# Designs tried in a protein design run: peptides against a protein of PDB entry 6DSZ. Part 191

Target 1, 361 residues: chain A of PDB entry 6DSZ
Amino acid sequence: NYVVTAQKPTAVNGCVTGHFTSAEDLNLLIAKNTRLEIYVVTAEGLRPVKEVGMYGKIAVMELFRPKGESKDLLFILTAKYNACILEYKQSGESIDIITRAHGNVQDRIGRPSETGIIGIIDPECRMIGLRLYDGLFKVIPLDRDNKELKAFNIRLEELHVIDVKFLYGCQAPTICFVYQDPQGRHVKTYEVSLREKEFNKGPWKQENVEAEASMVIAVPEPFGGAIIIGQESITYHNGDKYLAIAPPIIKQSTIVCHNRVDPNGSRYLLGDMEGRLFMLLLEKEEQMDGTVTLKDLRVELLGETSIAECLTYLDNGVVFVGSRLGDSQLVKLNVDSNEQGSYVVAMETFTNLGPIVDMCV

## One batch from the design tools (peptide; made by RFdiffusion4, then SolubleMPNN)

Design b2_p20_2_s4 (from b2_p20_2, 10 letters changed)
Fold by OpenDDE base, seed 1:
Structure b2_p20_2_s4 (fold): chain B 361 residues (1-361), chain A 20 residues (1-20)
Amino acid sequence: as target 1 above (361 residues)
Amino acid sequence: EVEELLKLAEAPSEPVNVNL
């Protein structure tokens, strides 16, 4: 009996960093098709803790910490719309992954969005938002007693949403999204009413953004607001402050992923389709009243990596580069450049054996 | 200070299926 050990998937389609195993542990979670890998980030390196098989391709993977939880919970949504909330539990040497909540969030009616599944979590953990279908926004209220993921849809007038995030520092859960209409691409905000199950007018909008605006980054306090990434421009807006830059270097290749470096939103990693790694910097201006405002935006080329599908900053200048098309990497960000002018040094490279074509025989 | 190289420990944990 040849046990054909089904080759484990090596292509990375998502990664996230947080405190999943404990409050103190820094974890790297890696999605490889139907497989979740959990690592602890240590001074000595990445320690593998657990692998989890999922009943489908992971489409969304987000860590979140509800009020009163000591550690992060994991939200997963599969490409077949199976959703779950997972908890890590260790009891001595016994390691269990507990399903806190589960359900199927598929709608009977709706056009699946061409830009794929988007899943987002409110920073205050009031809800999960899902853009699964054109003209619908699914809301999953986060309640402590939710064994079943109850969801409802809100009708979205904007049929072609490109990207969406929840904003920080909002009294009500507030989404910010890029959408396309016949006039171009625009940014809009909506407040989400859990009580009325409807959208209310958000704090701001920006009509006629860059035609290729593709990503929204929600910026934490003290800045607040959002960054909009395009092909040619990077724009910040928070309702009161607007700032746009058009650094020529970003025109060479499309930015496809991002990750926040600093908890206060002062730096972001950006990865493009050529494997270039950038730092986006938010320069602060301290006002006389102690308020912090955005002074400027700057983009710096750090170096080259594998083409990132996802990026996550770990700690101490170490970055995980999750790649679908190439080898995933651990890289170090240095303060000083090497002889080639790169601030990036590869620490470890993980061979991507390519897509496992599940030959359904 | 030699910045400690993050090493991946080679030992694959057993895959656990999560029942949805």
Scores: peptide ipSAE 0.007, ipTM 0.378, DockQ to the pose 0.061
Fold by OpenDDE base, seed 2:
Structure b2_p20_2_s4 (fold): chain B 361 residues (1-361), chain A 20 residues (1-20)
Amino acid sequence: as target 1 above (361 residues)
Amino acid sequence: EVEELLKLAEAPSEPVNVNL
């Protein structure tokens, strides 16, 4: 009797940080296919708290804090379109994951998008947005008083959306997205009307961005706006200010993931397909009126890691490198470089045994 | 059409079966 011990998945396909277990705890949440791992970040490292089996492959995992909640809630969407909102509850030594909401968000009609499932949450927690199918944007309003979350679809004229985010500091929920048409890649914004269940014209657009523009980063206040990452360029736009850089170092390999370091959006980690780790810096200029504007963008090479599928800055220069293709790592960012010119030191390595190929024996 | 996609659990639903 070969007890094929079903090997636990080790490949990381998502990670997020926030305050899920309590208002005070800093958590790292790691998605490994159908498994959710919950850690508390401590001065001694990652303390495991709980592992959770999900009813499918995790496709979206986002922490959010509705107004009046003391801690973050977790939104999960699976590859089979099962959505849930989870809460962590501890009662003495008993640890429970409570399902606050659940449902299936699959549409009867639609072509699944070639760029996969995108799920985003408005920074003000007004709605969840889902790009599941070409030409559709699903909205899940987040009303405090509603026991039932009623979703609706808005038709999106742009059929080939590459990436989408909600912007910060917008009176109405506003999406910013990169899309492709026969003329190239473009950036557009839409305001989402919950009342009329339609898109209104957003604050800005940028036609003819870089042909390989692949990622949108929403930038918090005071800067606002978005960063667009391509193969050759990094562009900032907020409607009033445009700034682009083309650092030669990013041309060597495609940037595939990012994570915000500072709450104010002054720094971002970038990971590429070669496992290079970069810092993107937003340099501020304070105007005489007290307004803060972007002065410049700078990219610095920090060092090399495993090829990141996802990055999460934790605290004190510690970064979790979630890898699908290689070993995940906990790394330290140092102020001074080592003898090799690297600012990155591996603290811990988590062995990736690769995809369990379902050998149908 | 507004589809009821997400039902809020009135009571804390049984913990998502952590198949340990």
Scores: peptide ipSAE 0.023, ipTM 0.488, DockQ to the pose 0.024
Fold by OpenDDE base, seed 5:
Structure b2_p20_2_s4 (fold): chain B 361 residues (1-361), chain A 20 residues (1-20)
Amino acid sequence: as target 1 above (361 residues)
Amino acid sequence: EVEELLKLAEAPSEPVNVNL
């Protein structure tokens, strides 16, 4: 009797923080293959609320708050292109996950992108954008009055998109993306017209970025624009201001994940392939007119963790390190370094039992 | 342009296997 106790998946492939259970609760949501784990962040640690089985491996997991919603909704896309929008509903002791919308967004034609599925949400919740296939950008309009979410594709001339985000503070939904062509890697922006179902020219572009530029971070107001992370450099661009740094410390290992710490985009956590945790700081300069401009970029090594697949800042200097290759961790960021110069202390470790081959029997 | 319909699930919440 091999009781193959189907061990619950332990490898983390995504995490997000927001207000999913209520407007007041801080939640950590963790994707572990087909399983979604929902926690409330408390002073005592992570309180489990619910686990949810999904109809496939979670490929995208994003919280968003449409106008008139009191709490965040959850967008999930699976590796089999099953999309859903989920709502948490509590009625006394009864806890329900309501499917607000669902569907399959798989195209009949298209080459699945080698860089995998990318899903992004406009900061103003006007649309969801999906890069599923080379040369296509799928748009799911988010209209409150429309009970039927109608997805459409816009053709991208840029076939090899590396990463894409929606920018903040744009009158129209605007994407910023890194792409590769025979001349190298470049950054471009497009406005997305919902009306015309096409791309318009975006506010800016940056040709010939670093050859290994791999990530786009959209920066909120007051700075706006984007951060482009490469192997050797970190660059900021907002159309008016360009700034680049090449700190030697980031050359040692590839940065693979990031998370915003401050709502104003002044600080970001960066994780690399060696499990090093960095803080990226956007130094502000206040102008006499009250405008805030970027003065400088700085990178600080905080310490070492498990190799992060995803990072999320919770609160009070606590960070969740979601690991696929190692144990996931709750870590504390301290103001003062230890004797080794580390600002990181492990608070809790979550054992990773490795890839559970879901033998669907 | 293939408009794919995301249907609002009136689908009964397939039992979210809430392992309590």
Scores: peptide ipSAE 0.030, ipTM 0.436, DockQ to the pose 0.025
Fold by OpenDDE base, seed 3:
Structure b2_p20_2_s4 (fold): chain B 361 residues (1-361), chain A 20 residues (1-20)
Amino acid sequence: as target 1 above (361 residues)
Amino acid sequence: EVEELLKLAEAPSEPVNVNL
């Protein structure tokens, strides 16, 4: 029995922060190809709790909290279209990851999208949305009373979706997406009708956005709406308010990942292809009626890290930088810059040994 | 379109630790 000590994957392809192990624990979950690593964030650092092997490369990993759950559940979709909803259970020293739901969401017919698999969860946990194939949006209803999750497709007229998110604060589940057509890139919204299994007209659209608009960030209340990130510009739109900035500093390298810092969506981390870490700030304006509107957008260069595949803010200015190409890092954000003008200090570095070539023996 | 059923696990199945 050659125990080939299969080298554990070290390249990070996803990370998420939430309350998975308990309602009180802050967790960092890291996807490394087929491996899920679960940590508790402590004052002393990351405490490893469990590692889980998945039946395929993790393509989507999202935490969500259905109504009346005390802690987050984990949605995973693999590159082979195996979906599961996982729950953490601990009984004394026994740690179990329970599959609450599973299925394979692969369609027999469809062109796999060039921008890969996108999986999103409605902030109100009404559904999971999947962009797997061009011209299709798969919906997995999340109903507590339904013992069987029935996935269905809705046809998208927009064949080339770049990115998609569910919006916050919508009476019906509403997607916002960047798509490309022969005229350029555009932003559109659709309401998703679970009853009719169709799209209804969304609250707003923005035609002719930046040609390289690549990411949508759904902004929580009180702002609502979305941020659209391009190569040259960052725009906000919520149906009523539009604001765009074009800070020269973001033109130097493509922003490739983002993470929300504040629960209210006032700050976001942005990572680019050069390993630059930015803070995007949403400046608020309080109206006389007590409504909060976006006053301005600002981008600040924080410093340099490993090239992020994913970012997640933990707590107390600590950020996990998940890297596929380089070493992953825990970094501290400081209020004051160092002598080099950096607000970023590396706390810990996690060596990336490169892609585990699955030697198909 | 074939509605694909995500089955709720009838019993808490341990994630199959693929002991490689």
Scores: peptide ipSAE 0.019, ipTM 0.484, DockQ to the pose 0.023; fails the geometry check

Design b2_p20_3_s1 (from b2_p20_3, 10 letters changed)
Fold by OpenDDE base, seed 2:
Structure b2_p20_3_s1 (fold): chain B 361 residues (1-361), chain A 20 residues (1-20)
Amino acid sequence: as target 1 above (361 residues)
Amino acid sequence: SAAEFQAALNTPVDLDELAK
């Protein structure tokens, strides 16, 4: 009797950092197919706290803190459209993952989008937005007392959404998205009305962005707005300020992931398909009236890592590189370069055994 | 080493000076 010990999944398909176990703990949460791993970031490294089996492949994993919550809650959406909001609860040595809310958000009618599932949370925790199907934007209102996640659809005229985020600092929940039409790629914004269950005109749009614009980064206040990442260019837009750079170094490989370093949105990590790690810097200009504006954008090559599926800045220049194709890593950012000119030093490597090919023997 | 790892985790980095 060969007990084929089912190999645990090792390929990382998502990671997030926040305060999930407590208000004080810094956590790293790692999605590995159907498995959620919860770590506490300590001076001694990543301390495993809990592993959770999910009833499906994790497609979306986001931490958020509703008003009045002392710690972050976790939103998970599976590839089978099972949604849940999870809370970590510890009572002495007993650790429980509590389902605060759940629901299935699958539609009977709809074409699944070719770019896959996108899930986003409003920074003010008013709603969750889901792009699951072409021509639809699903909204889950966030209500503290609701154990059942209810959703509704808003028709989206733009059928080919590439990426979408909620913007910061908006009176109403506002999405910013890159979409493709026969004329090229464009950026548009919509306000989301929960009351009327419709889109209203957003604050701005940008037609004819770079043809390979693939990512939207929502920028926190004081800057606000969004960063649009393409193959050759990085652009910032907030409705009033527009700035674009085309650093030659990013043209070599497609940027595929990002993570915000600073809460104020001054710095972002970028990872490309070759495993290069970059820092994107937003330079501030303070006006005499105290208004903060974007002066410039800068990109710096930090070094090379495993090909990132996801990135999370932890603390003290430590970054988790979640890899699907290679080994995941903990890396340290240094102010001084090493002998090879790299600012990145690998601290720990997590072996990726690759996809378990179910050999039906 | 475990000590080097711990030291790295505990060493603050001035990110403003990173890659300048």
Scores: peptide ipSAE 0.175, ipTM 0.825, DockQ to the pose 0.779
Fold by OpenDDE base, seed 4:
Structure b2_p20_3_s1 (fold): chain B 361 residues (1-361), chain A 20 residues (1-20)
Amino acid sequence: as target 1 above (361 residues)
Amino acid sequence: SAAEFQAALNTPVDLDELAK
């Protein structure tokens, strides 16, 4: 009986940073298929804290902090539609990952979306939104005392949603999404009524965006609104201001991931299919009334990394590059470029041994 | 190395200068 010790998965399919282990700790959480790895970011490096086996491939992994929580909670959705909210609990040397809530959110009827599972959390922690099936938006109300995750569906008229996010600074939970119809790709917003379990008209829409618009980034206050990333263009819209740029440099390869650098949404890392790392900058303009508006968008090429499936800015210019196709990396952003014009220096590389082919023996 | 990592984490980066 050769116990083939199943090699641990090494391909990264998700990463997130936040304060999961404590209010003070900066954590890096890495999803590797069914495995969740939890690290503390320390002055000495990434300290492994816990590895957790999940009951399925992790499809969504998001940190969120409900009002009154001292640290972040972790929402996980698996590819088999098992949802859970996890809490880190340490008592002396004993480390436990506590399931605060769980549920299965699978529907009996529905076409699984071709663009896969999308899970998003309202910035005010009012709800979780899930795009699992075409023409449906699933809502999980967030209730602290509820150990059982209950969900309901709202019908989406837009059958082909490409990406969706909750917006910041909205009185009601508001989603912004890119969708495709026979006329092209469009951006629309809806308010989500938890009471009525329906969509209301959102604050804005933008018809006929770039044909390859693929990503929505919700921008926090003071800017608000959203960034829409395409193959050739990056656009900002907040219902009042619209701004689009088409930097030639992004046309060379499709941007596939992003991560916010600044809490105020002034900067974002962007990764493309060639492993190029960009900085997207939101230039502010302070108005006479003290309001901050977007002046301009700028994209700067920082350098090259492994092809990112996900990016996570840690601190002090350190970035985790989670790669599915290549080796994951910790990289340092430098103010000064090297001789090759790169601002990126690899600090650590994590070998990707490739897809574990589950050989059913 | 751990020392390089520590140095990296302890070195603030003015990202505003990065984009110049």
Scores: peptide ipSAE 0.028, ipTM 0.691, DockQ to the pose 0.719
Fold by OpenDDE base, seed 5:
Structure b2_p20_3_s1 (fold): chain B 361 residues (1-361), chain A 20 residues (1-20)
Amino acid sequence: as target 1 above (361 residues)
Amino acid sequence: SAAEFQAALNTPVDLDELAK
């Protein structure tokens, strides 16, 4: 009897960086289908700390830090709509992953969105938002004492949401989303009233964006607003300022993932379907009143990596390239280019053995 | 149950396979 040891999944479908194990540790968390891998980022590389089996494919994985928490908590949603909030606890050599809250957020009625599950967290940790079904936005209020994740739905008039994020610096939780209607793609904002369980009019909208606008990036203060990424253009909007660029280099392949490098939102990594890695730069202009405004947007080609499903900046120019189609990589960003004009050097490669068909019987 | 879920999370996994 050859016990075919079920090969562990190697394809990466999500990654996040934060302070999960402690306030001081920098962690990389990697989702590989039903498996969560937790690493500490060290000078020597990635040190494995814990691996966790989940009750289903991880669809959403986000770190967040509620007020008064010393370290990040982890929100996970599975493809079967099992939601949990996890906490890391260590006492000496004993490591426990604690479930702070859990729940099933499946609806009895609804059309699952063709663009998949989207999960987002308010930057002020007031709520979690979920786009699971067309025409519905699910809200999970975040309360410290709530062990049961309760959710409610708000109806969206926009049936075809492409991507959605919570904005920064908003008095009320505010979403920004790209949606499609018969006239094209548009960007809209809504404030989320937790009390009234409804949407209020958001601060701004932009009708008739690029037809292939596919991603929203929420920009932190001082800039605020959002970046909209399309096939041909990258657009910034914050209600007061609109700026669009159309660098020819991004037309060659579709940008499919992004990650913020700087806490202030000055730089973002972008990955495309050809494995090209870009830096998006937000150039600042300081006004005489001390306000910071966006002067310009710039895109620079850094180099080539494995085709990224997800990107996360770690520290010191080290980037984790999570790949579903190829080998995942740790890469170093250099200030100087090599002879080929690349600023990217592979440090480590993690072999992808291909899709493990988890036959969910 | 939350307890069953917690037990699954805390089930030891061979970390030696993560280093390969």
Scores: peptide ipSAE 0.006, ipTM 0.338, DockQ to the pose 0.019
Fold by OpenDDE base, seed 3:
Structure b2_p20_3_s1 (fold): chain B 361 residues (1-361), chain A 20 residues (1-20)
Amino acid sequence: as target 1 above (361 residues)
Amino acid sequence: SAAEFQAALNTPVDLDELAK
């Protein structure tokens, strides 16, 4: 029995940055099909710490820090609907990835959504939300002592959800989502009641957004609210403030991924289908009462990279570009542009050997 | 080079001046 050591997958389908190995360590976590790679970001570069084989293709990978945890936990959902919460433990040289909780969240009945699996975590770590099937929003309550991830469904009237996020700064867990109906695409919010297992009316809605609105970004305080990214426009809304821009440069290619740079949500990286890297800037205005409001939105072209499936800002202007179609990259953002007007310099390239076709021979 | 990489990681970027 020649165990053909199947070549390790190289195509990246997810990446996240946080403090997973310790409170002090900055980590890069990379999902490559069924493999999770864990790195520590060091002064010398990316130090590999652990590789973990998952029982299925990683569909969702999110770091979160429940109240009272010193470091981040990792939520993973596989394409086979296996959910787990992972913890990193190190004892001397021994490294263990501990499953804190697990469960299967597959429903017997449901139409898998065309936009794929969406998994989101409430910023206050009250729940995980999953859009797996049309017309259903699955909720996993987060409890510290619960080793079994139990879920329930809430019916969504909106059958065609495009993207969904939890909002920041909400007394109750609140989702914001883009959905499509026969009249177009719209944005709506719902409060999620864990007690009643139902949706309550959310703080705001925006009907008739751009027809190609595809992504929701939840914006932290002090701004709050959400950014809606379309093909032609970027819109901010927080219930009180509305602002839209339509920079011509984003019309050339569809924005497909984003990552928050600043903890306060003042800057975001955007990647498009041509491998262009943008910075989205939220310009603040401080009011006389000390409240911070959004003054304007600006988009700047930084340069070109591999076509990003996912982006994550590390530190010191270093960005990991996770690519499914091309080579993944570490890139440095520079203050000064090069002769070509690019602010992006490739630091390291990770060869993508393409999809490992498991030829079961 | 490894030295260039290390220098890049260790050099803070004033993101406020980025793309101005």
Scores: peptide ipSAE 0.027, ipTM 0.687, DockQ to the pose 0.760

